# Peptides against a protein of PDB entry 3VZA, part 109

Target 1, 98 residues: chain A of PDB entry 3VZA
Amino acid sequence: RVERLCKSKELFEERLGLEIRRIHNEQLQFIFRHIDHKDPDKPYMFTLSINEQGDYEVTSCTPPLDCISEFQLKVRETNNFSAFIANIRKAFTALSFK
Target 2, 62 residues: chain B of PDB entry 3VZA
Amino acid sequence: AAYVTQLYYKISRIDWDYEVEPARIKGIHYGPDIAQPINMDSSHHSRCFISDYLWSLVPTAW

## One batch from the design tools (peptide; made by RFdiffusion4, then SolubleMPNN)

Design b2_p22_2_s2 (from b2_p22_2, 12 letters changed)
Fold by OpenDDE base, seed 4:
Structure b2_p22_2_s2 (fold): chain B 98 residues (1-98), chain C 62 residues (1-62), chain A 22 residues (1-22)
Amino acid sequence: as target 1 above (98 residues)
Amino acid sequence: as target 2 above (62 residues)
Amino acid sequence: MLEELENPDPSLLEKLLKGFKR
């Protein structure tokens, strides 16, 4: 089981170009790669926590996204975490062309 | 790595076939309405294209 | 492997944040 889980994680990281790290102060760091086709290894990142109210909170975003606050609101309203992450990736993709 | 793989599933709704050869990207995406098989030859595509394609399977509607 | 991934715990993210398991 451990071997399968490790393999699965590696496949997700490579194929989705998404690495997920647990970092200090009870945060998750989401690192997108494969965004910029001209620079596939360039990272696009955000960090996430759950605040004292129990709500999802984006604690950082690099590069910054104008839409991140709206997405944070949307995920709190809908609890659609999948759409939340996917929309962030879409926003990073759009930013990579500017 | 159990929780992180569960999180990947929560995000992508993809289940990989991890027993196929490394060059084969095979799995199933479970959308809200239908399941979509994934079956690609990674050697025929760039890393960016593969990622873009897989993410395109994930709905962005809230 | 789907059985290991399906029906994630609603507290999954919190468990990750708290470092209960990777």
Scores: peptide ipSAE 0.361, ipTM 0.933, DockQ to the pose 0.074
Fold by OpenDDE base, seed 1:
Structure b2_p22_2_s2 (fold): chain B 98 residues (1-98), chain C 62 residues (1-62), chain A 22 residues (1-22)
Amino acid sequence: as target 1 above (98 residues)
Amino acid sequence: as target 2 above (62 residues)
Amino acid sequence: MLEELENPDPSLLEKLLKGFKR
């Protein structure tokens, strides 16, 4: 089971181009790669926490996204975490063409 | 790694086939209405294309 | 194991953030 879980994580990281890391102060760091086809290893990342009210809170976003605050509101409203992450990736992809 | 793999599933709704060779990307995407098979030869595609394709399976509607 | 992956814990994110298990 442990070996399968490790393999699963590695497959997701490579195939989705998404790394998820725990960082200080009870935060998760989401690191997207494979966004820019001209530079597949270029990272696009954001950090996430759950605040004292139990709400999702984006604590950083690099590069910055104009839509990140709206997405934070949407995920709090809908609780659709999958759409939240997918829309962030979509926004990073759009940004890579600018 | 148990919780992070669960999170990957929560995000992507993909289950991988772990019994195939590494170059074969096989699995199932579980959409809201129907399950769709994934079957790709990674040697035929760039890393970016593969990722873009897989993410295209994930609904963005809130 | 597949059941655990296909039916994640409702407190999954909180457990990840608090580092209860990797």
Scores: peptide ipSAE 0.231, ipTM 0.918, DockQ to the pose 0.074
Fold by OpenDDE base, seed 5:
Structure b2_p22_2_s2 (fold): chain B 98 residues (1-98), chain C 62 residues (1-62), chain A 22 residues (1-22)
Amino acid sequence: as target 1 above (98 residues)
Amino acid sequence: as target 2 above (62 residues)
Amino acid sequence: MLEELENPDPSLLEKLLKGFKR
C-alpha cells in the first residue's frame, strides 16, 4: 500500500504540476509548475494554514494574486477546496501571460 | 503519503491507473454527474499541455 | 483505492497541517 500511495503521489505531482509540502508553523505549501509554457519549471506558489478560528488562511502567495483574498473568502463560505485550488491555478495561469 | 494522496483526490477528483506504463496517462475523473476516462499518450503532449488539460477537468464554480 | 482516496474524514487538512501523517 505504501508503494502504491507513493506512486500515486508522484503521478499527481508530475501530471498536475502540483507539489504539496508541509512546512514550518503548521502550513501547507502548494507549488504549481507547468504554468508558463515557456518556462515549465517556474514555480507559482502559495502557503495555507488554518487559523485559531479554524478558517483557511493564505499566509503567502508568490507571485502575488489580487484575487487571493476573495478566494480565501469564497473557500470559507463554500468549503469547496477543489474550486479554491483550481481557481488559484487559473489565476496563476492568467498572470503568466502578463 | 496517504493523506497527501487523499488531498490530491479531493482537489482533482482523479483516480490514476498506476499499473500502466509511465508514458500512458490513464485514470478516471469523477465529476459530479458522470465519471470520465482519462487516457493520454504523454509522448504526444508537452508537460504543460497535460497539466492544463487535467486541470480543465476540475470545476471552478464555487 | 478510490474508497481510501475519498476520505470521509473532514479533518484531512488539519491532519496534514499538524503533521499527523504526510
Scores: peptide ipSAE 0.270, ipTM 0.923, DockQ to the pose 0.074
Fold by OpenDDE base, seed 3:
Structure b2_p22_2_s2 (fold): chain B 98 residues (1-98), chain C 62 residues (1-62), chain A 22 residues (1-22)
Amino acid sequence: as target 1 above (98 residues)
Amino acid sequence: as target 2 above (62 residues)
Amino acid sequence: MLEELENPDPSLLEKLLKGFKR
């Protein structure tokens, strides 16, 4: 089971171009790659925590996204975490087209 | 890595077939209505295309 | 594998964030 889970994780990382890290102060770091077709290894990332009120909180976003605050609001309202992550990737993709 | 893999599933709704050859991207995407197979030859596509394609399976409607 | 991954715990993200298990 452990080997299967590890393999699954690796497949997700490579195929989705999404790495998920647990970092200091109870945060998750989401690192997207494979966004810019001209620079596939260029990272696009954000960090996420749950604040004292129990709400999702984006603690950083690099490069910055104008829509990130709206997405934070939307995920709090809908609890649709999948759409939250997918929309962030979509926004990063749009940003890569300068 | 149990929790992180669960998170990947929560995000993508993809279940990989991890026992196939590395060049084959096989799995199932579970949409709200139906399950769709994933079956790609990775040697025929760029990493960016593969990722873009897989993410295109994930609904963005809130 | 699907059975182990489907229907993730609603507190999954909290478990990850708070380091209950990797």
Scores: peptide ipSAE 0.252, ipTM 0.921, DockQ to the pose 0.073

Design b2_p22_2_s3 (from b2_p22_2, 12 letters changed)
Fold by OpenDDE base, seed 2:
Structure b2_p22_2_s3 (fold): chain B 98 residues (1-98), chain C 62 residues (1-62), chain A 22 residues (1-22)
Amino acid sequence: as target 1 above (98 residues)
Amino acid sequence: as target 2 above (62 residues)
Amino acid sequence: MLEELENPDPSLLEELLKGFKK
């Protein structure tokens, strides 16, 4: 089972171009790659925590996204984490064309 | 890896067929209404295209 | 930079997963 889970993780990382890391101060780091077709390994990333109120909080976003605050609000309202992550990737993709 | 793979599923709703050959991207995307099979030859596509395609399966409606 | 920030905390994943439940 452990081997299977590890393999699954690797498949997700490569195929989605998304790495998820546990970092200091109880945060998750989401690292998107495969965004810029001219530079597939260029990272686009944000960090996420749960604040004292129990709400999702984006603690960093690199490069910055104008829409990130709105997305944070939306995920708190809807609890649609999937849409949250997907929209962030969509926004990063749009940014890569600028 | 259990938690992170669970998180990946919650994000993407994709279940991989991990036993197929490495060059074959095979799995199922579980949408709210329809299960969409995934079956790609990775040698036919760039990494970016593959990722873009897979993410296109994920609804962005809140 | 990525490696410098990494400090594994398995408990966070559990907490986040709990938040996904409606």
Scores: peptide ipSAE 0.167, ipTM 0.912, DockQ to the pose 0.420
Fold by OpenDDE base, seed 1:
Structure b2_p22_2_s3 (fold): chain B 98 residues (1-98), chain C 62 residues (1-62), chain A 22 residues (1-22)
Amino acid sequence: as target 1 above (98 residues)
Amino acid sequence: as target 2 above (62 residues)
Amino acid sequence: MLEELENPDPSLLEELLKGFKK
């Protein structure tokens, strides 16, 4: 059902505080909110593509994360996309306390 | 929206219960070994707490 | 920071999701 799919997306966006968008040049944009408890609507985001070799490639990260290159390497090695996204959120959370 | 919902499941491993009142956050988190129920009253928690809690269910081990 | 958001493209998301499923 189209209605269920639309509702599902809205529930995930609100409850996880994660919006996923398609942007130019075959990229996905991941936008985290609910990171900073003092500013719940403040966005933390990164963009992701698949390069010509078929590997995940982070094309931007705002704010920048020191660990993002390591995470890109890890997801290429393990193909654990869930851990990849969760670790990025964890890193953004840690950054929000600084 | 079908593809993005599939991606959300790939990331979170959560399946929502869509037949409850909006204030009730009910679902199931499917971990690698066991499924755990989710049942929260959103009116009792901040948006940030809810998100933090749900993400805490997602393993970060590579 | 909201102004930094790129414009969404529905058709592109579908193609990318297929790639991520591989």
Scores: peptide ipSAE 0.149, ipTM 0.913, DockQ to the pose 0.254; fails the geometry check
Fold by OpenDDE base, seed 3:
Structure b2_p22_2_s3 (fold): chain B 98 residues (1-98), chain C 62 residues (1-62), chain A 22 residues (1-22)
Amino acid sequence: as target 1 above (98 residues)
Amino acid sequence: as target 2 above (62 residues)
Amino acid sequence: MLEELENPDPSLLEELLKGFKK
């Protein structure tokens, strides 16, 4: 089971171009690659925590997204975490076109 | 790895067939109403195309 | 930009997972 889970993780990382890391201060770092077809390894990332109120909170976003605050609101309202992540990727993709 | 794989599933709703050869991207995407197979030859596509395609399966409606 | 992976701490992941709906 452990081996299967590890392989699954690796497949997700490569195929989705999404790496998820645990970082200091109880945060998750989401690192998107494969966004810019001209620079597939260029990272697009954001960090996420749960604040004292128990709500999702984006603690950083690089490069910055003007829509990130709205997405944070939306995920709090809907609890649709899948859409949250997917919309962020879509926004990063749009940004990569300059 | 259990937690992160669970998170990946909750994000993507994809279940990989991890027993196939590395060049084969095979799995199932579970939508709300229908499950769709994923089956593509990675050697025929760029990494970016593959990722874009897979993410296109994920609904963005809130 | 990229932080090194920290020591395992499933608390946040668990909170995220149980908070998911739909």
Scores: peptide ipSAE 0.170, ipTM 0.913, DockQ to the pose 0.564
Fold by OpenDDE base, seed 5:
Structure b2_p22_2_s3 (fold): chain B 98 residues (1-98), chain C 62 residues (1-62), chain A 22 residues (1-22)
Amino acid sequence: as target 1 above (98 residues)
Amino acid sequence: as target 2 above (62 residues)
Amino acid sequence: MLEELENPDPSLLEELLKGFKK
């Protein structure tokens, strides 16, 4: 089963172009690739934590997104984490078209 | 890896077919109303196209 | 700026995942 789980993670990473890491200070790092078709390996990333109130908190976003604060509010209101991540990727995609 | 894969499913709602050859991207996307099959030949598409396509399956409505 | 890639920490991921509500 461990072998299958490892394979699953690798498939998701490659096919979605999304890597998820745990980093210092109890944060998750979401790294999107395959955003820029001219530079598929260029990373677009944000970090996420749970604050003392138990709410999702974006602690960094590189490159910065004007909409990230609104998305943080939306995910707190709706608890729709899937839409949260998908909208961030959509925003990064739009940003890649400078 | 179990927790990470659970998170990927929560995000994408995709379940992969793990018994298929590496060049075949096969699985099921579970949308709110209907499940849709995924069945692609990876050799026919760029990595970016594949990712864009899969993410297009994920609804962005809050 | 994008060089902020850190090595994954499995223990930290588990702790945060416990806090995810949906």
Scores: peptide ipSAE 0.165, ipTM 0.914, DockQ to the pose 0.249; fails the geometry check

Design b2_p22_2_s4 (from b2_p22_2, 10 letters changed)
Fold by OpenDDE base, seed 3:
Structure b2_p22_2_s4 (fold): chain B 98 residues (1-98), chain C 62 residues (1-62), chain A 22 residues (1-22)
Amino acid sequence: as target 1 above (98 residues)
Amino acid sequence: as target 2 above (62 residues)
Amino acid sequence: ILEELENPDPSLLEKLLEGLEK
């Protein structure tokens, strides 16, 4: 089972180009790669935590996204975490063309 | 890695077939309306294309 | 288990944090 879980994680990381890491202060770091086709290993990342109210809170975003605050609001309203992550990736993709 | 794989599923709605050869990207995407099979030859595509394609399966509507 | 996978929950993030602890 452990081997299968490890393989699953590796497959998701490579195929989605998304790494998820725990960082200090009870936060998760989401690292997107495979965004820039000219530089596939260039990372696009944000960090996420749960605040005192129990809500998702984006604590950093690199490079910065104008839409990140709106997405944070949307995920709190809808609890659609999938759309939240997908929209962030979409925004990073758009940014990579600038 | 149970929780992280659960999170990946929550995000992507993809379930991989782990019993196939490494060069085969095989799985199922569970969309809101219908489940769609994934079956790609990774040697025929760039890493970026593969990722873009898989993410294109994920709805962005809130 | 299925219910947990189908419904995003902040508690999952907490569980994930524990699972990813080095």
Scores: peptide ipSAE 0.120, ipTM 0.911, DockQ to the pose 0.066
Fold by OpenDDE base, seed 2:
Structure b2_p22_2_s4 (fold): chain B 98 residues (1-98), chain C 62 residues (1-62), chain A 22 residues (1-22)
Amino acid sequence: as target 1 above (98 residues)
Amino acid sequence: as target 2 above (62 residues)
Amino acid sequence: ILEELENPDPSLLEKLLEGLEK
């Protein structure tokens, strides 16, 4: 099972171009690649924590996204984490064309 | 790895066929109503295209 | 910038998953 899980993780990382890391201060780092077709390995990333109120909080976003605060609000309201991640990727994609 | 793979599933709703050859991207995307097969030859597509396609399966409506 | 320091505590991920299961 462990081997399967490890392989599954690797498949997700490569195919979705999304790496998820646990980092200091109880945060998750989400690293998107395969965003810029001209530079597939260029990372687009954000970090996430749960604040004292129990709400999702984006603690960093690189490169910055104008919409990230709105997305944070939306995910708090809807708890649709899937849409949250997908919308962030969409926003990063749009940014890569500028 | 168990937790992160679970998170990947919660995000993407994709379940991989982990036993197929590496060049074959095979799995199932579970939408609200329909289970959609995924079956791609990775040698026919760029990494970016593959990722874009897979993410296109994920609804963005809140 | 990529963070190279990985936190071995899975508590946040667990909490996140709990939320996703609701």
Scores: peptide ipSAE 0.204, ipTM 0.913, DockQ to the pose 0.532; fails the geometry check
Fold by OpenDDE base, seed 1:
Structure b2_p22_2_s4 (fold): chain B 98 residues (1-98), chain C 62 residues (1-62), chain A 22 residues (1-22)
Amino acid sequence: as target 1 above (98 residues)
Amino acid sequence: as target 2 above (62 residues)
Amino acid sequence: ILEELENPDPSLLEKLLEGLEK
């Protein structure tokens, strides 16, 4: 089962172009690749924590997104984490064309 | 790895078929209404196209 | 720009997943 889990992680990372890492201060780092078709290895990333109130908090976003604060509000209201991540990727994709 | 794979499923709602050849991207996307099969030959597509396609399966409505 | 992997402890992911079950 350990082998299957490791393979699963690798498949998700490559196929979705999304890496998820735990970093200091109880944060998760989400790293998107395969955004820019001209530079598929260019990373687009944000970090996420849960604050003392138990709410999702974006602690960094590189490159910055004007919509990230609104998305943080939306995920707090809806708890739709899937849409949260997907909308961030869509925003990064739109940014890559500018 | 168990926790992160659970997170990937929560995000994408994709379950992979692990028994196929590496070049075959095969699985099932579980949408709110209907489960849709995924079956692609990765050698015929760019990495960016594959990722874009898979993410297109994920609803963005809040 | 990539932060280094800090801790293999699954506690953070577990807490996040628990929150996602709400």
Scores: peptide ipSAE 0.062, ipTM 0.903, DockQ to the pose 0.510
Fold by OpenDDE base, seed 4:
Structure b2_p22_2_s4 (fold): chain B 98 residues (1-98), chain C 62 residues (1-62), chain A 22 residues (1-22)
Amino acid sequence: as target 1 above (98 residues)
Amino acid sequence: as target 2 above (62 residues)
Amino acid sequence: ILEELENPDPSLLEKLLEGLEK
């Protein structure tokens, strides 16, 4: 099972181009790659925490996204975490064309 | 890796077939209504295309 | 409703944080 889980993680990282790290102050860092087809290794990332009120909070976003505040509101309203992450990736993708 | 794998599943709703050769991308995407098989030859596609395709399976509707 | 029940919530995220490797 351990071997399976480790391999699964590697497959997700490579195939989704998404790395997830635990960082200081009880935050998750989401690092997207494979966004820019001209620069596949260029990272697009954001960090996420749970604030004192217990709500999802984006603590950083690099490069910045104009829509990130709206997405934060939406995920709090809907609790649709999957759509939250997918929409961020979509936004990063759109940004890569600029 | 158990927790992060669970998170990946909750995000993507993809379950990989880990027993196939590395060049074969096989799995199942569990959408809201239907389950869709994934079966790609990674040697025929760029990393970016593969990622874009897989993410296209994930609904963005809130 | 089913999607909401299966989605991560803040409590689940905290649990995931504990299990993640840096």
Scores: peptide ipSAE 0.153, ipTM 0.912, DockQ to the pose 0.053

Design b2_p22_3_s1 (from b2_p22_3, 7 letters changed)
Fold by OpenDDE base, seed 2:
Formats: sequence, structure tokens, C-alpha cells
Structure b2_p22_3_s1 (fold): chain B 98 residues (1-98), chain C 62 residues (1-62), chain A 22 residues (1-22)
Amino acid sequence: as target 1 above (98 residues)
Amino acid sequence: as target 2 above (62 residues)
Amino acid sequence: SAEEQKWQRMFEKLLEGTPPLP
């Protein structure tokens, strides 16, 4: 049901502080908020695509994360997309304290 | 939005209760071993705390 | 549409990535 889907999306966005957007060239933008407790609306984001080989590929990351390339490798190895997203948020959280 | 909501579930493994009052954050987090209920009063917590708590339920082991 | 089908293929791939819980 469309109404339920809309509500679900809104609840996830607000409660997880994660917005998912479709952008050009078959890419998804993941926007994390609620990372910086002093600035809850400050966005931390990355963009994801599936390359020609069918592998996960991070096409951008703002702010940049030193570990993003490693995470990309790990998700390709494990296919654990949940851990991938969670680890990125964890990394952004750590970065917010620097 | 079907694919996006499915993606949220794949990421978080959270299923919300959509029939409760808006201020109530109620749902179930499903893990490999135990399903744990979520039941929070959003008025008692900051948005950051709520998000941090919910994400803490998501395992980071690859 | 062709464009929407491309998005569907991408999402399907992402959704198939994480194995289901036991």
C-alpha cells in the first residue's frame, strides 16, 4: 500500500537519520543525519553504484572516510550490506568527534 | 517507495508498529538469534540518541 | 519504462546482497 510505504519511509528517515535518494546513472545517495549531537542536521553522505562487474562501488563520500575503500572491499567479499551501512555510520560518528 | 523501504529493512532489520501514537517509537528488531522489541517515547530522547540507539542494534560484524 | 527497469535491477541486486536471517 502506497500510504503505508510512505509512512514507513518517513519513519525510517527520521528514526534512523538516514535518507536514501536515487540519483543519476543508477546511483543511490545515502545521507546520514543525527550524527553530530551538536548539529543533528549536519549531513554525512556517500553515493553507491553497481559497476560493470556487478560489484558495489562507492562513487563519493562526504566527508571523506579513510576506511571507505576497505569497507567497499569487505562488502564485496561478504555481501553484508547491512554491516556495510552500519560501519559507515560508525565511521562517520567517529569522525564527528575529531 | 517499495524498494527503498525494503532496503531500510535489509539494513536495519527493524519492523515498525504503524498503529501506535506518533510519539511512540515501537517496533521489533530482528537479529540472528533474538528478536528484540523497540518501545521508546520519543519525547524523552534527542533525535541523535534515538538514532544512535537504533543503529546500536545493527551488528557491524562482516 | 526502461529507466525504471534499470532502477529495479539495481535494487534487486542490493536486496539480494545481504543473506537472510536464519
Scores: peptide ipSAE 0.611, ipTM 0.944, DockQ to the pose 0.465
Fold by OpenDDE base, seed 1:
Structure b2_p22_3_s1 (fold): chain B 98 residues (1-98), chain C 62 residues (1-62), chain A 22 residues (1-22)
Amino acid sequence: as target 1 above (98 residues)
Amino acid sequence: as target 2 above (62 residues)
Amino acid sequence: SAEEQKWQRMFEKLLEGTPPLP
């Protein structure tokens, strides 16, 4: 089972181009790659925590996204974490074409 | 690792087939209505194309 | 460890707080 879990993580990281890291103060760092077809290894990332009120809070976003505050509001309203992550990737993708 | 893999599933709704060769990207995407099989040869596509395709399976509606 | 338990609680909150696809 442990071996399967490790393999699963590796497959998701490579195929989705998404790495998830634990960082200090109970925050998760989401690192997207495979966004820019001209530079597949270029990272697009944000960090996420659960604040004192129990709400999703984006603590950083690199590069910055104009829509990130709206997405934070939407995920708080809907609890649709999947759509939250997918929309962020979509926004990063759009940004890469500028 | 268990929590991270669970999170990947919650995000993507993809379950991989772990018994195939590394070059074969095989699995199932579980959408809201239908389960869609995934079966592609990674050697035929760029990393970016593969990722874009897989993410295209994930609904963005809130 | 206490730190690992905190992470477990955090992940459980995220996973349980995410509803299934409609």
Scores: peptide ipSAE 0.606, ipTM 0.944, DockQ to the pose 0.333
Fold by OpenDDE base, seed 3:
Order: C-alpha cells, then sequence, then structure tokens
Structure b2_p22_3_s1 (fold): chain B 98 residues (1-98), chain C 62 residues (1-62), chain A 22 residues (1-22)
C-alpha cells in the first residue's frame, strides 16, 4: 500500500503539475508547474493553513495574485476546496500571459 | 502520502488506473454530472498540455 | 509523535471541512 500511495502521489504531481508539501507551522505549500508552456518548470505557489478560527487562510502567494483574497473568502463560504485550487491555477495561468 | 493523495482526489476528482503502462494516462474523472474517462498517450503531448487538459476537467464554479 | 498528530489534525480539518460533491 505504501508503494501504491507513493506511485499515486507521483502520478498526480507529474500529470497535474501540482506538488503538495508540508511546511513549518502546520502549513501546506501548493506548487504549480506546467503553467508556462515556454518554461514548464517555473513554479507558481501558495501556502495554506487553518487559522485559529478554523478557516482557510492563504499565508503566502508567489507570484502574488490580486484575486487570492477573494478566493479565500469564496472557499470559506462554499467549502469547495476543489474549485479553490482550480481557480488559483486558472489565475496563475492568466498571470503567465502577462 | 495517504493524506496528500486524499487531497489530490478531493481537488481533482481523478482516479488513476495504476495497472497500465507508464506512458498511458488512464483514469476517470468524477464530476458532478458524469464520469469522464481519461485515456491519453503521454508521448503524444507536452507536459503542459496534459496538465492543462486534466485541469480543464475540474469545475471552477464555487 | 506529537508533531505527526498535529499534522493529522490539520489534514482531517481540510478533508472533513470540505463537503463531497452532490
Amino acid sequence: as target 1 above (98 residues)
Amino acid sequence: as target 2 above (62 residues)
Amino acid sequence: SAEEQKWQRMFEKLLEGTPPLP
């Protein structure tokens, strides 16, 4: 099962171009790659935690996104974590064309 | 890895077929309406195209 | 470990805090 889980993670990382890391202070780092077709390995990333109130909180975003605060509000309202991550990727994609 | 893989499923709603050859990207996306089969030859596409395609399956409606 | 338990609690919050698709 351990091998299966490792394989699963690797497939998701490569195919979605999304890496998820545990970092200090109980934060998750989401690293998007395969965003810029001219530079597939260029990372677009943000970090996420659960604050003292139990709400999703974006603790960093690199490069910065104007919409990230709105997305944080939306995910708190809807609890749609999937849409949250997908919209962030969409925003990073749009940013890559600037 | 268990929690991370669970997060990947929560995000993408994709279940991979782990029994196929490495070059074959095969699985199922479970959207709210229908299950969408995934079946791609990775050698025919760029990494960016593959990722873009798979993410296109994920709804962005809140 | 205590550290791993903290991570477990966080992941459980993320996983349980998001309702399944209808």
Scores: peptide ipSAE 0.606, ipTM 0.944, DockQ to the pose 0.399
Fold by OpenDDE base, seed 5:
Structure b2_p22_3_s1 (fold): chain B 98 residues (1-98), chain C 62 residues (1-62), chain A 22 residues (1-22)
Amino acid sequence: as target 1 above (98 residues)
Amino acid sequence: as target 2 above (62 residues)
Amino acid sequence: SAEEQKWQRMFEKLLEGTPPLP
C-alpha cells in the first residue's frame, strides 16, 4: 500500500506537472510545472489555507494572478475545488503566453 | 501520502493503471457523464503536451 | 500529534468540500 501511494504521487506529479507540499502554518503549496513549453521546469505556484472561518484562502501566488481573488470567491461559493485548481492552471498558462 | 493522492484524485478525477510499463500513460478519467480511458505513449509526446492534455480533461466550469 | 491532527482536519475539509460527480 505504501509503495502504491508513493508511486501514485510520483505519477501525478510528473504527468500533471503538479506538486503538492505541506507548508508551515497549515498551508498547502501547489507547484505547477510544464506550463511554459519553452521552459517546462519553470514553476508557477500558489499556497492555500483554511482560515479561521473555515474558508479557502490563497496566501500567496507566484507569479501573481489578477484573477486569483475572484477564483477564491468562486470556490467559496461553489465548493468546486477541482475547478478552482484547473482554473488557476489555466490562468497560469495564459500568463505564460504574454 | 494518502491524503495527497486522494487530493490528486479529487482534483483530476484520474485513476492510473499502475501495472503497465512506465512509458505507458494509462488510466481512466471519470468525467461528469462518461468515464474515458487514457492510453498514451509518453515517448511520443513532450511533458508539456501530456500535462496540457490531461488538464484539458478537467472541467473548469464552476 | 496535535500538528498531524491539524493537517488531517485541513485535508478532510478539502476532500469533503467538492461535491460528488453527478
Scores: peptide ipSAE 0.610, ipTM 0.944, DockQ to the pose 0.459

